# Peptides against a protein of PDB entry 3OGK: the designs that were tried, part 35

Target 1, 307 residues: chain A of PDB entry 3OGK
Amino acid sequence: ATPDRLSRRFPNLRSLKLKGKPRAAMFNLIPENWGGYVTPWVTEISNNLRQLKSVHFRRMIVSDLDLDRLAKARADDLETLKLDKCSGFTTDGLLSIVTHCRKIKTLLMEESSFSEKDGKWLHELAQHNTSLEVLNFYMTEFAKISPKDLETIARNCRSLVSVKVGDFEILELVGFFKAAANLEEFCGGSLNEDIGMPEKYMNLVFPRKLCRLGLSYMGPNEMPILFPFAAQIRKLDLLYALLETEDHCTLIQKCPNLEVLETRNVIGDRGLEVLAQYCKQLKRLRIERGADEQGMEDEEGLVSQRG

## One batch from the design tools (peptide; made by RFdiffusion4, then SolubleMPNN)

Design b1_p11_3_s3 (from b1_p11_3 with K10Y)
Fold by OpenDDE base, seed 5:
Structure b1_p11_3_s3 (fold): chain B 307 residues (1-307), chain A 11 residues (1-11)
Amino acid sequence: as target 1 above (307 residues)
Amino acid sequence: EFEFGERVIYR
């Protein structure tokens, strides 16, 4: 489909999802200049799709100019922007979005690649937004944003229910968790092992409604922080956890209400047996092969045809 | 639903 054909057919379109590059791009099998630019679509949105409130770009090339045009064209009418595995923009583009779209409810940049200039975009969002429900920059590399701005967002956005972040030290998010009273989902952060302080995370207080969780770099020493509320967990993202097969078994047994599990091949047949035994409400299971597991064909952490 | 795939884990 072309942008002009879309607007002619659906002038009152409220939600648009565009998919650019195929999954093969993740393996560098697609040339950089393959295409998937959002520019012609942003032009069409700006000119002809005046009721559009939700935009989802997946695996597309997005420039700062594209984001600026989109921001100014939709302004406070834009409720959802998802830059899903996109590239080509900088934090200046994000700044334009949050500056002009002050009533945005969902902002996603998950797995996007960008040039980071500063943390102003998150600061601006913190200072002016009270509508945010979903913030997701999971699996991104922001080094210049402040956890204090995230705390401010949680304080000001009472409808905030889902937050996925990059590699924030979890202890820097204590204020955020205290402020995010209605948070149901959290993914990301960084748990850093400290041999001298094995209990440094044991006093973490999570939001009371938290039921979807993925803590990056969580090992068996940190895993017990989940035990007090494991029975209310419905979704676990263990893709970036540092858990072995038996650790998976231990955690799964404590999550009888688990509906969604995302993990790596390390769960093994043993973990799948435990999952089947204890998690009767399971609806979705995602098992990934990590780059570090390419040589582990002979280890216990292999899912066979039995699983 | 069961999903399988490969992803790079950055440590």
Scores: peptide ipSAE 0.023, ipTM 0.599, DockQ to the pose 0.554
Fold by OpenDDE base, seed 4:
Structure b1_p11_3_s3 (fold): chain B 307 residues (1-307), chain A 11 residues (1-11)
Amino acid sequence: as target 1 above (307 residues)
Amino acid sequence: EFEFGERVIYR
C-alpha cells in the first residue's frame, strides 16, 4: 500500500500499524538499504491523517526528523507511539515526541536500536506528562536516563499500568514501585549478585496489583521475592531469568493462576509437566532457545517432542 | 487448550 492511497480511502483513520523489514532482518539477512523508511508515511500523516491517534511502526527505519515531524503534526492528539524493533533515530527524536505529545498514553521502543545522546527525553516526560498508561523500552540500552524520572512518572501518571525497562538496578526502582500504585505489569530491571549482601533484595516491595512480571537476571536466590504474591501472577517472563529446570518447577508450583509463560528451553520436559499439573488456567506458552542452549546435552534442560 | 510457540533467539 502507498501512503496517499491510504489517506484518500480512510481520511478519518485513527490507528495505523506499519510493518517494514521482514523477520529475516533480525538474522542479518536483509541489507541495510532494503527500505522500510517511515518518512513517506509521516509526510502523509502530517498532511492528511488529522484524526490519527495511534501509530505503530514495526521493524522500520525512523529518523529524528521523522519523529519531529510526527510529533509536531499530531501534538497532543497522539495517544500511542510504538517504535517496535525500529532503528535510525536518537534520543533527540524521542525528546521531540515527549515535548510535543504531552498527552501520550503509550510510548514503546521495545527492541529498538538507537543512538543515546542524553536522558532528557525521560526527564521531559516526567516533568510534563500525566496521561501515560504504558511505557516500554524493554530490551533497549539506556545508560543516561534516571530512575528518579521513572519514579516521577509513576507519581504523576495515576493511570500507569504497564512499565517495561532496561537494565536499571532494581534497588534504584524502590521509589518507583512505591509510587506506581496501579501498576499491573513490570518487566526488566537488573538483579545483581552481591556476595557481601546476599539478602539485599528480600525486602523489595512490589505494587499490590502487579500480576504480569519479568525480572531480568533473577536467579534462584532472588526468586523467593515473588513468593508472597505468586498466586496473583498471571503472566511470567523468564526469558532473561537465570533459573534452571528445578527452579522453574519451584516457581511454577507457586503460580496456580498463571495464564502466560515465556521462558527458555531450560524449562525442559519436566518443567512442562509441572506446568500442566499446577497451572490449569494457562493460555499461552512461549519457549525460546538461545544459541548457547543448542549444544546442551542435559535432557533435563531441554524441551523435546514429549514436552 | 493453550497456545504454544517456539523460536530460536539470535544474538
Scores: peptide ipSAE 0.024, ipTM 0.601, DockQ to the pose 0.371
Fold by OpenDDE base, seed 1:
Structure b1_p11_3_s3 (fold): chain B 307 residues (1-307), chain A 11 residues (1-11)
Amino acid sequence: as target 1 above (307 residues)
Amino acid sequence: EFEFGERVIYR
C-alpha cells in the first residue's frame, strides 16, 4: 500500500496502523536500509487525512520532524499515538507531540529506541493533559523524567486506567499510586532487593482497581505484596520477574481469576499444571525463553511437550 | 490463545 492510495480510498480514515520491519529484523536478517520510514505516511496524513485520530507505527523509523509534522497537523484531534518498537526520534519529538496534542488519550512508545535529551515531554504532559487514559513507555530507558510528573498526570487525568513505565524505583511511585485512583493496569518499575531491608516494599499501597500487573524484578520476597489483591488479578506479566518455578506456583494459586499470563520457561511443567488447576478463566498464555534459563538443567524449570 | 516464543529476554 502507498500513502496516496490510502488517502484516496479512505479519505475519512480515523485509525491507521503501519507495520514496518518484520520480526526477522530482530535476528539481524533484515538490512538496515530496508526502509520503514514513516515520513511519506506522515506527509499524507498531514495533507489528506483530516479525520485521523489514531496512529500506530510498529517497527518504523520515526524522526523528530515526522513527529512534529504529525503533531501540528492533527493537534487536539489526535487521540492515540503508538510508537511501537520504533526508532529514530528523540525526546524533542515527544515534546512536540504532547505540546500540540493536548487531548491525547493514549501515548505509547513501548520498546522504542530513542535519544533522551531531557524530561520536558513528560513535564509538559503533566502540566497540560487531563485526557490521558493510557501511558506506556514500558521496556524503555528514561533517566531524565520525574516520577513527580507521573504523579501529576495521575492526579489530573481521572480516566487514567493503564500506565506502563521503565525502571522507576517503585518507592518513588508511591505518590503516583495514591493519585491514580482509577488505575487498572500497571507494568514496569523496579523492585530493588535490599538484603538488609526485606520489608522494604511491604507498605506499598496499590490502586484499588488494579487487576493487570507486571512488576519488574519482583522476587519471592516482594511477591507477598500482591497477596492482598491477588484474587482480583486478571493479567500478570512475569517476563521480568525474578520468580522461580515454586514462586510461580505460589502466586498462580492465589490468582483464580487470572485471564492472561506472560512468563518465561521457568514456570515449568509443574507451574503449568498448577495454572490449569487454579486458573479456570485463563484465555492467553505467553511463555518466552529467558536468557538466564539457557544453562539451567533443572527439569522442573523447563516447559516440555507435557506442559 | 497460547503463544510460545523463543525470544531471549536479557532482563
Scores: peptide ipSAE 0.023, ipTM 0.621, DockQ to the pose 0.633
Fold by OpenDDE base, seed 3:
Structure b1_p11_3_s3 (fold): chain B 307 residues (1-307), chain A 11 residues (1-11)
Amino acid sequence: as target 1 above (307 residues)
Amino acid sequence: EFEFGERVIYR
């Protein structure tokens, strides 16, 4: 569809999701000049879609100018912005969004690529937003943002229920977890094994309502930190966990209320058998093959048709 | 729902 056709047909559109480049772009199989620019859509939104509250761009090219135009056009009416696997913008564009859209509830830039100039966008969000429910910059490379701003957001946004972050040292998020009283979902962070301090993370206190979780680089030594609340876990993201087949079995047995599992091929047929045995409420299973598993597949770490 | 795919995962 074209932007003008959409606005003519649905002038009162409240939610828009656009998909640009196909999944093949993730493997560099699509030329950079293929297209998928949001510019014509942002122009149409600004001019003719005055009731639009939710925007989801998936695998599109987004410039700072596009974000600035969108921000100014929708202002506090914009409740959801998802830059899902997008590229072409900088943190200046994000700053414009959070500056002008101070009532935004969902802000996502998961797997987006961008130029990071500073951490001002997150600071601005922390200073002025009290409406945020979902913040997601999972699988991004922010290096200039502050965990203290996350803590401030948690303190000020009482409806904050889902936060997914990049590779913050998990211990830097202690204050965040204490402040995020209503948090139900957390993904990301970084667990850094310390051979000299095996109990480094054992005193972590998670939000009481936490039931959807994905801790990056969690190995078998860190996994026990989940055991006290494993029975309340409904979703696990183990894509970036460092668990072997047997570790999966151990964890899964402790999560009888698991509804969604995302993991790698390392779960194996054995892990799937255990999953079927212990997780009777399972609704969705996602298995991905990691690059590190190619050519290193053992019998236990392979999912076959038997699983 | 069952989903199987490939993802390049780096550490």
Scores: peptide ipSAE 0.022, ipTM 0.613, DockQ to the pose 0.614

Design b1_p11_3_s4 (from b1_p11_3, 3 letters changed)
Fold by OpenDDE base, seed 2:
Structure b1_p11_3_s4 (fold): chain B 307 residues (1-307), chain A 11 residues (1-11)
Amino acid sequence: as target 1 above (307 residues)
Amino acid sequence: SFEVGERVIYR
C-alpha cells in the first residue's frame, strides 16, 4: 500500500504499524540504506492522519528530520512511538520527539541502531513528562544518558509499569527502583561480578509489583536476589543471563507461577523437565540458539527432541 | 526499494 491510499481509506486512523526490511536484515544480509524509508509515511501522517496517536516503525530507515516532522505534526497527540529495529537517526531525533510530544506514554527504541550525540533526550523526558507508561531501549548502547534521569522519570510518571534499558550498572538504578513504585516489568541493566564482593547486590530492593524481569549478565551468584519474590515472577527473560543448566533448574524451581520464559538452549532437556514439573502455568516458551551449542563446558546445555 | 507492509487499526 501507499501512504496516500492509506490516508484516503482511513482518514481517522489511530494506530499505524509499518514493517520495512525482512528478517534477513537481522543477519546483515541487507544494506543499511536499502529502502524502507519512513519519509513518505511521515509526510502523509503530518498532512492527513490527524487522529493518529500510535506509530510503530519496524525495521525502517528513520532520519532525524523524519522524527522532527512527526513530533511537530502530532505533538501531544502522539501517545506511542516505537522505533523497533530501526536505523538512520541520532539522539537529536529522539530529543525532538520528547520535546514536542510531552504526553507520550510509550517510547521504544529496542534494537535500533543510531548515533548517540548526547543524553539530552532522556533529560528532557525526565524534566517534562508525567505520562510515561512504557520506556524501552533494550538492546541499545547509550553511553551518555544518566541513570538519574531515569530515576526522575520514575518519580514523576506514576503510571510507569515497564522499563527496559541498556547496560546501566544495577547499583546505579537503586534510586530508580525505589521511585518506580508501580513498576511491573524491568529488563536490562548490567550485573558486574566482583570476586572481592560476592554480596554486592544482595541488598538490592526491587519494586513490590515486579513480576516480569530480565537482568542482563545475571550469574548464579546474583540469582538469589530474585528468590524473595520468585513466587510472584510471571515472566523471565534469561536470554542474556549467564546461567548454566543447573542454574536454570534452581531458578525455575523457585518460580511456580512462571507464565513466560525466554532463554537459550543452555536450559537443556534437564531444564525443560524441571520446567514441566514446577511451572504448571507456563504459557509461552522461547528458546533461542546461543553460543552454548559450541561450548562443551555444559553437556546438558542442549535442547534435543526429548525436551 | 522494496514493498513496505503495514498494519492498521481504525477506530
Scores: peptide ipSAE 0.013, ipTM 0.421, DockQ to the pose 0.026
Fold by OpenDDE base, seed 4:
Structure b1_p11_3_s4 (fold): chain B 307 residues (1-307), chain A 11 residues (1-11)
Amino acid sequence: as target 1 above (307 residues)
Amino acid sequence: SFEVGERVIYR
């Protein structure tokens, strides 16, 4: 499809999803300059798709200029922007989006690659947005943003239900969790083991409605923090957890209402058996391969044809 | 549904 053909056929389009690079890009088989630029699409959106409120770019090249043009063209009419596995922009582009689109409800840049200049975009979002429902910069490397801004967002955006973040120290998010009273989903953060303080995270209080969860670097020592509300967990993202097969079994047994599980091969055939036994409401299971599992000699720690 | 991802996760 071409941008001009799209606008002619659907002048009243409200939602647009574009896919660029193929999956081969995940294996570094596609150069960054291969194509998939959003520029011609942004131009068309700006000129001819004046009812567009939702934009989803997947594996596309997005420049700051593209984001700036989009932001100014759609302004407060833009409700959803998803930069899904995109590249080519900086935090200046994000700043433009949040500056001009003050009623944005969903902002996603999960797995996107960008140049980080500062944390102003999150600060601007915190200072002026009250509409945000979904914020997702999962699997990104923001180092200059403030967890305090995240807390402010939670305080000001009462409809905030899903937040996925990078490697914030989880204890820095205590204020965020307290403020995010309606939060249903949280992914990311960073749990850092401290041999000198094994109970470092045991007093962490999660939002009462939390039911979709993925804590990065959660090991068996931290896993018990989930036990008080494990029965209400409906989705678990264990891709970045540091759990072995037996740890998976322990946690799964405590989540009888689990509907979605995402994990690695480490779950093993044993973990899958436990999952089948205890999680009767399971709807989706995703298993990925971890680097640590390629040379694993433990047969039980791998998913085989039996599993 | 069951989905097997091919992406290798590095830590």
Scores: peptide ipSAE 0.013, ipTM 0.595, DockQ to the pose 0.677
Fold by OpenDDE base, seed 1:
Structure b1_p11_3_s4 (fold): chain B 307 residues (1-307), chain A 11 residues (1-11)
Amino acid sequence: as target 1 above (307 residues)
Amino acid sequence: SFEVGERVIYR
């Protein structure tokens, strides 16, 4: 498909998803000369797709100029922007998006690679947006953004239901969690072990509606913070948790309503058996092999074909 | 649905 062909055929298109690396069966849909750049698509969006509200770029090259053009062309009509595993832009491009698209509801940069110049984009979003429902910069490396801006977003965006962040210290997000009264999903953060204060996270208060969760670096000592609301958990992301097989079993037994589990091979056959026994509503299971699990000889912590 | 993937995960 070409941009011009798309706009001519579907001038009233509301949602567009582009993939830079299509599946093998679709390899001929993107000319090799495009190089995965969004530029020709952004040009077409700007000129001819006047009803477009949702844009999803996956594994594409996106420049600040592309983002600026898109932002100015769609302005407050843009409700969703997903930069999914994209590269080539800086935080200046993000600033342009949030400056011009003040009614954006979904903003995603998950697993994108970019140059961070400052934290102005998040501050601008906090100061002017009241429409945000989904904010996702999971598995990104922002070092210059403020957790206070995240708190402001939660206070001002009453429809905010899903937030995924990088490695914020969880204790810095206490104000955010208090403000995010309608939050249903949270992923990211950082739980940091402190030998001198092992229970430093026990007083964390999570939003009452929280049911999809992934806390980075959560170990067995921190895991009990989930127990008071484990029965309402529907999705767990344990990819970056520091849980062993037995810890998985303990947590899974407390989550009878679990629908989605994402974890590592450390769950083992035993963990899968426990999962099957206690989580009858499970719909999706994702198991990844991490580099940290390579060479583990402990058979109990490995998933075999039995699982 | 069951999915198996590989990713480099650091602790």
Scores: peptide ipSAE 0.013, ipTM 0.602, DockQ to the pose 0.536
Fold by OpenDDE base, seed 5:
Structure b1_p11_3_s4 (fold): chain B 307 residues (1-307), chain A 11 residues (1-11)
Amino acid sequence: as target 1 above (307 residues)
Amino acid sequence: SFEVGERVIYR
């Protein structure tokens, strides 16, 4: 497919999803720098797709110039931008997006790689946006953004229902969780075990509607923070949790309404048996082979035909 | 649905 052919056939297109790098990249079979450039598509969007409100780039190369052009071309008409596993841009490009697209509802850069210049993009978003529903920079590396800006976003965006972040210390997000009254989904953060303060996270207050979550680096000592609302959990992302097979069994037993589970091979056949026994509403199960689990021969931590 | 994949996890 070419950009010009698309616009000629669908001049009133409202939603566009482009895929560059093939899915095989998930298995590290393709160089990281391999992918399609969005430039010709952005040009076509700017010129001929003037009703486009949703853009999803997956595994593509996106420059700051591309983002700037897109931002200025669509402005407040842009409701959704997903930079899904993209690369080639900096936070200056993100700044342009949030500066010009002040009514954006969904902003995603999950698993994207970029050069971080500053935290201005999140600050600008916090200062001017009241429309945001989904913010997702899960599995990214931002070091210069402020948790205070995230809190401001939560306070000002009353329709904010899903937030996925990088490695914020969870305790820095206390204000965010308090402000995010309508939040249903949260992924990311960082739980940092402290032997000298084992209960440092026990008093965390989560949004009352929270039902989809994944806390990065959550170990068995931190896991109990979920128990008070485990019955309302519908989706768990345990890919970055530090749970063993037994820990999985413990948590799963407390989540009878679980519909989606994403975890690593460590769940094992035993964990799958427990899952089948206690989670009768399960709709989707995703099991990943973690890098740290390669070559492991522990039967309890492996999924076999029995599972 | 059931999905199996391979993901690199950085800690």
Scores: peptide ipSAE 0.013, ipTM 0.578, DockQ to the pose 0.546

Design b1_p11_4_s1 (from b1_p11_4, 5 letters changed)
Fold by OpenDDE base, seed 2:
Structure b1_p11_4_s1 (fold): chain B 307 residues (1-307), chain A 11 residues (1-11)
Amino acid sequence: as target 1 above (307 residues)
Amino acid sequence: YIPKKGLNRPE
């Protein structure tokens, strides 16, 4: 399909999703100039798709100029932008989006590759947006953004329900969690073990409605912070948790309403047995191969054909 | 071991 053909057939299109690269391809193995530029699509959006409020680019090449054109063309009519595993842009492009699209509800850059120039885009978002519902820059490497801007966003965006971030120290997000009163989903952050202060995270207060969770680098010492609300957890992302088989068993037993679990082979056949016993509402189970599986001495940390 | 949070995971 070509952009012009789409515009002619569907001039009142409100939602567009484009996929530019093979699904099975590893992101880092695809050349940056291989193809899948959004430029011709952005041109058509600007000229002929004037009802478009949701744009999802998956594995596309997106330049700052493309983002600037899109931002100015759709302005406050743009409600959703998802840059899903995209590349080719910098934080200047993001700044243009949040500057011109002040009523954006969903902003996603999950697993995108970009050049970070500064943290101005998140600051601008914090200063002007009150509409945000979903913010997702999970699996990205932002080093110049401020957790204080995230807190400001939470305070100003009362409909904020899902936030996925990079490796912010969780203690720097205390103010964010207090402000995000309606937050239902959180993924990312960074739990950093401190042998001298094993209880450093025990006083964390999570939003009351939190039910979908994936804390990065959560180990067995941090895991108890979930216990007070484990019964309301519906989705757990343990892919980047530092839990062994026994830790999985302990946590799973406390989550009887779990519907979605994502984890690694470390759950083992034993963990799967516990899951079957205690989580009767489970709908989806994703088990990935972890690099930690190699050299693991714990035989229970493997999922066999039995499981 | 810390699980890799890179962009080399399969879809």
Scores: peptide ipSAE 0.076, ipTM 0.810, DockQ to the pose 0.510
Fold by OpenDDE base, seed 4:
Structure b1_p11_4_s1 (fold): chain B 307 residues (1-307), chain A 11 residues (1-11)
Amino acid sequence: as target 1 above (307 residues)
Amino acid sequence: YIPKKGLNRPE
């Protein structure tokens, strides 16, 4: 499809999703500049798609100018922006989005690559937005944003239900979790093992409605923090957890209402057996090959054709 | 430690 053809055919379009680079880019088989620029699409959106409220760019090249144009063109009409595995922009572009789109409900930049100038975009979002429902910058490299702004967002956005973040120290998010009373999904953070303080995470209080969860770097020592509400967990992302096969078995047994599991090959055939035994409501299972799995000591941490 | 990007990328 071309931008002009799309607008002529669907002038009242509400939602647009564009895909650029294929999965082959994950293996460095495609140049960074291949896959498509959003510029011509943003131009068309600005001129001819005046009812568009949802934009999803996947694996596209997005510049700050593109974001600025989009932001100004759609303003408070823009409810959803997903920069899914995109590249080419800086945090200045994000700042433009949150400055002009004051009623944005979904903001995603998961796995996007960008240049970080400052944390102003998150601060601006925190200061002015009360509509946010989904915030997702999972698997990104933000170092200049403040967990305090995340807390402010939680306080001001009472419909906030899903938040996925980068490697914030989880203890810095205590205030966020307290404020995010309606939060159902959380992914990211960073659990950092401390031999001197093995119980440093045991007093974490999670939002009462939390049922979709993926804590980064959660090991067996931290895993018990989930046990009080494990029965209400519906979705579990263990892709970035530091759990061995037996740890998977332990946790899975405590999640009888699990519907979605994402994990690595470390779950093993044994973990899959336990999953089948205890998780009768399971709907989706994703097993990904991890880079570290060949070096793992756990001989059972392999999924065979039997599993 | 598990990298959050490029998990499936060959070395």
Scores: peptide ipSAE 0.052, ipTM 0.785, DockQ to the pose 0.379
Fold by OpenDDE base, seed 5:
Structure b1_p11_4_s1 (fold): chain B 307 residues (1-307), chain A 11 residues (1-11)
Amino acid sequence: as target 1 above (307 residues)
Amino acid sequence: YIPKKGLNRPE
């Protein structure tokens, strides 16, 4: 498909999703000139797709100029922008988006690679947006953004229901969780074990409606913080949890309403048996073979055709 | 082993 052909056939298009390079390639192996640029599409959007409110770029090259053009062209009509596993932009591009698209509801840059210049984009979003429903920069490496801005967003965006972030220390997000009264989904953060303060996370207060969760680096010592609301958990991401087979069994049996589970091979046949026994509402199961399972001698930590 | 996040990971 070409941009010009798209606009001719669908001049009133409201939602566009473009896919670039297949997942088989790592970002460092993708040539900068492979042809997956959004530029011609952004030009077409600006000129001929005047009703477009949702844009999803997946595995494409996106420059700051592209983002600036898109932002100015769609302005407050842009409700959704997903930079899904994209590259080529900086935080200046993000700043342009949030500056010009002040009514954006969904902003995603999950697994995108970018140059971070500052945290101004999140600050600008915090200062001016009240419409945000979904914010997702999961598996990104922002280091210059402020948890305080995330808290401000939660306070001002009363429809905020899903937030996925990078490796913020979870205790820095206490204010965010308190403010995010309607939050249903949270992924990311960082739980950092402290032998000298094993209970440092036990007083963490989660939003009351939280039911989709993925806490990074959660170990068995931190896992009990979920127990008070485990029965309301519908989706659980354990891909980056530090749980062994028996820890999985312990948690799973406390989540009878679990619908989606993502985890590693460490769940084992034992964990799958427990899952089948206790989670009758399960709809989707993703099991990834992690590096930690490679060379494991414990047969219980392996998923087989029997599990 | 501590699992680490990686960009552009397989689905």
Scores: peptide ipSAE 0.072, ipTM 0.805, DockQ to the pose 0.507; fails the geometry check
Fold by OpenDDE base, seed 1:
Structure b1_p11_4_s1 (fold): chain B 307 residues (1-307), chain A 11 residues (1-11)
Amino acid sequence: as target 1 above (307 residues)
Amino acid sequence: YIPKKGLNRPE
């Protein structure tokens, strides 16, 4: 489909999702004329799609100019922007979005590649937005944003229910968790092992409604922090947890209401058996082969056709 | 060994 055809057929379109490159393709290998640029679509949105409130770009090239044009064209009518595995923009583009779209509810840039200029975009979001429900910059590398701004967002956005972040030290997010009273989902952060203080995370207080969780680098020493609310956990992302087969069995047994599990093959056939035994509400299971498990010879640490 | 987060994860 072409942008002009879309607007002519659906002038009242409210939600648009565009997909770019195949998952196996690298951005740098895309020819200039491949059609992976959002520019022509943003032009069409700006001119002819006046009711568009949700935009999802997946694996596309997005420039700061594209974001600026989109932001100004849709302004407070834009409720959802997902830059899903996109590239080509900087934090200046994000700043434009949050500056002009002050009623945005969902902002996603998960796995996007961008140039980080500063942390102003998150600060601006914190200072002016009260509508945010979903914030997701999981699998990104922001070094210049402040966890204090995230806390401010949580305080001001009472409908904030899902937050996925990069490798913030979890202890820096204590204020955020305290403020995020309605948070149901959290993914990311960083649990950093401290040999001198193995229990450094045991006093973490999570939002009372938290039920979807993926703590990066969570090991068996940190895992017990979940036990007080394990029964209410509905989704676990363990892809980047540091749990072995035995740890998986321990945690899974404590999560009888688990509906979604994402983990590595380290769960093993044993872990899958435990999962089947204790998690009767399981709806989705993702098992990925981790780099650490490529050479694993231990049968209990591998998923076979038996499991 | 610490698993590394990678872009373009298998879907």
Scores: peptide ipSAE 0.089, ipTM 0.816, DockQ to the pose 0.495; fails the geometry check

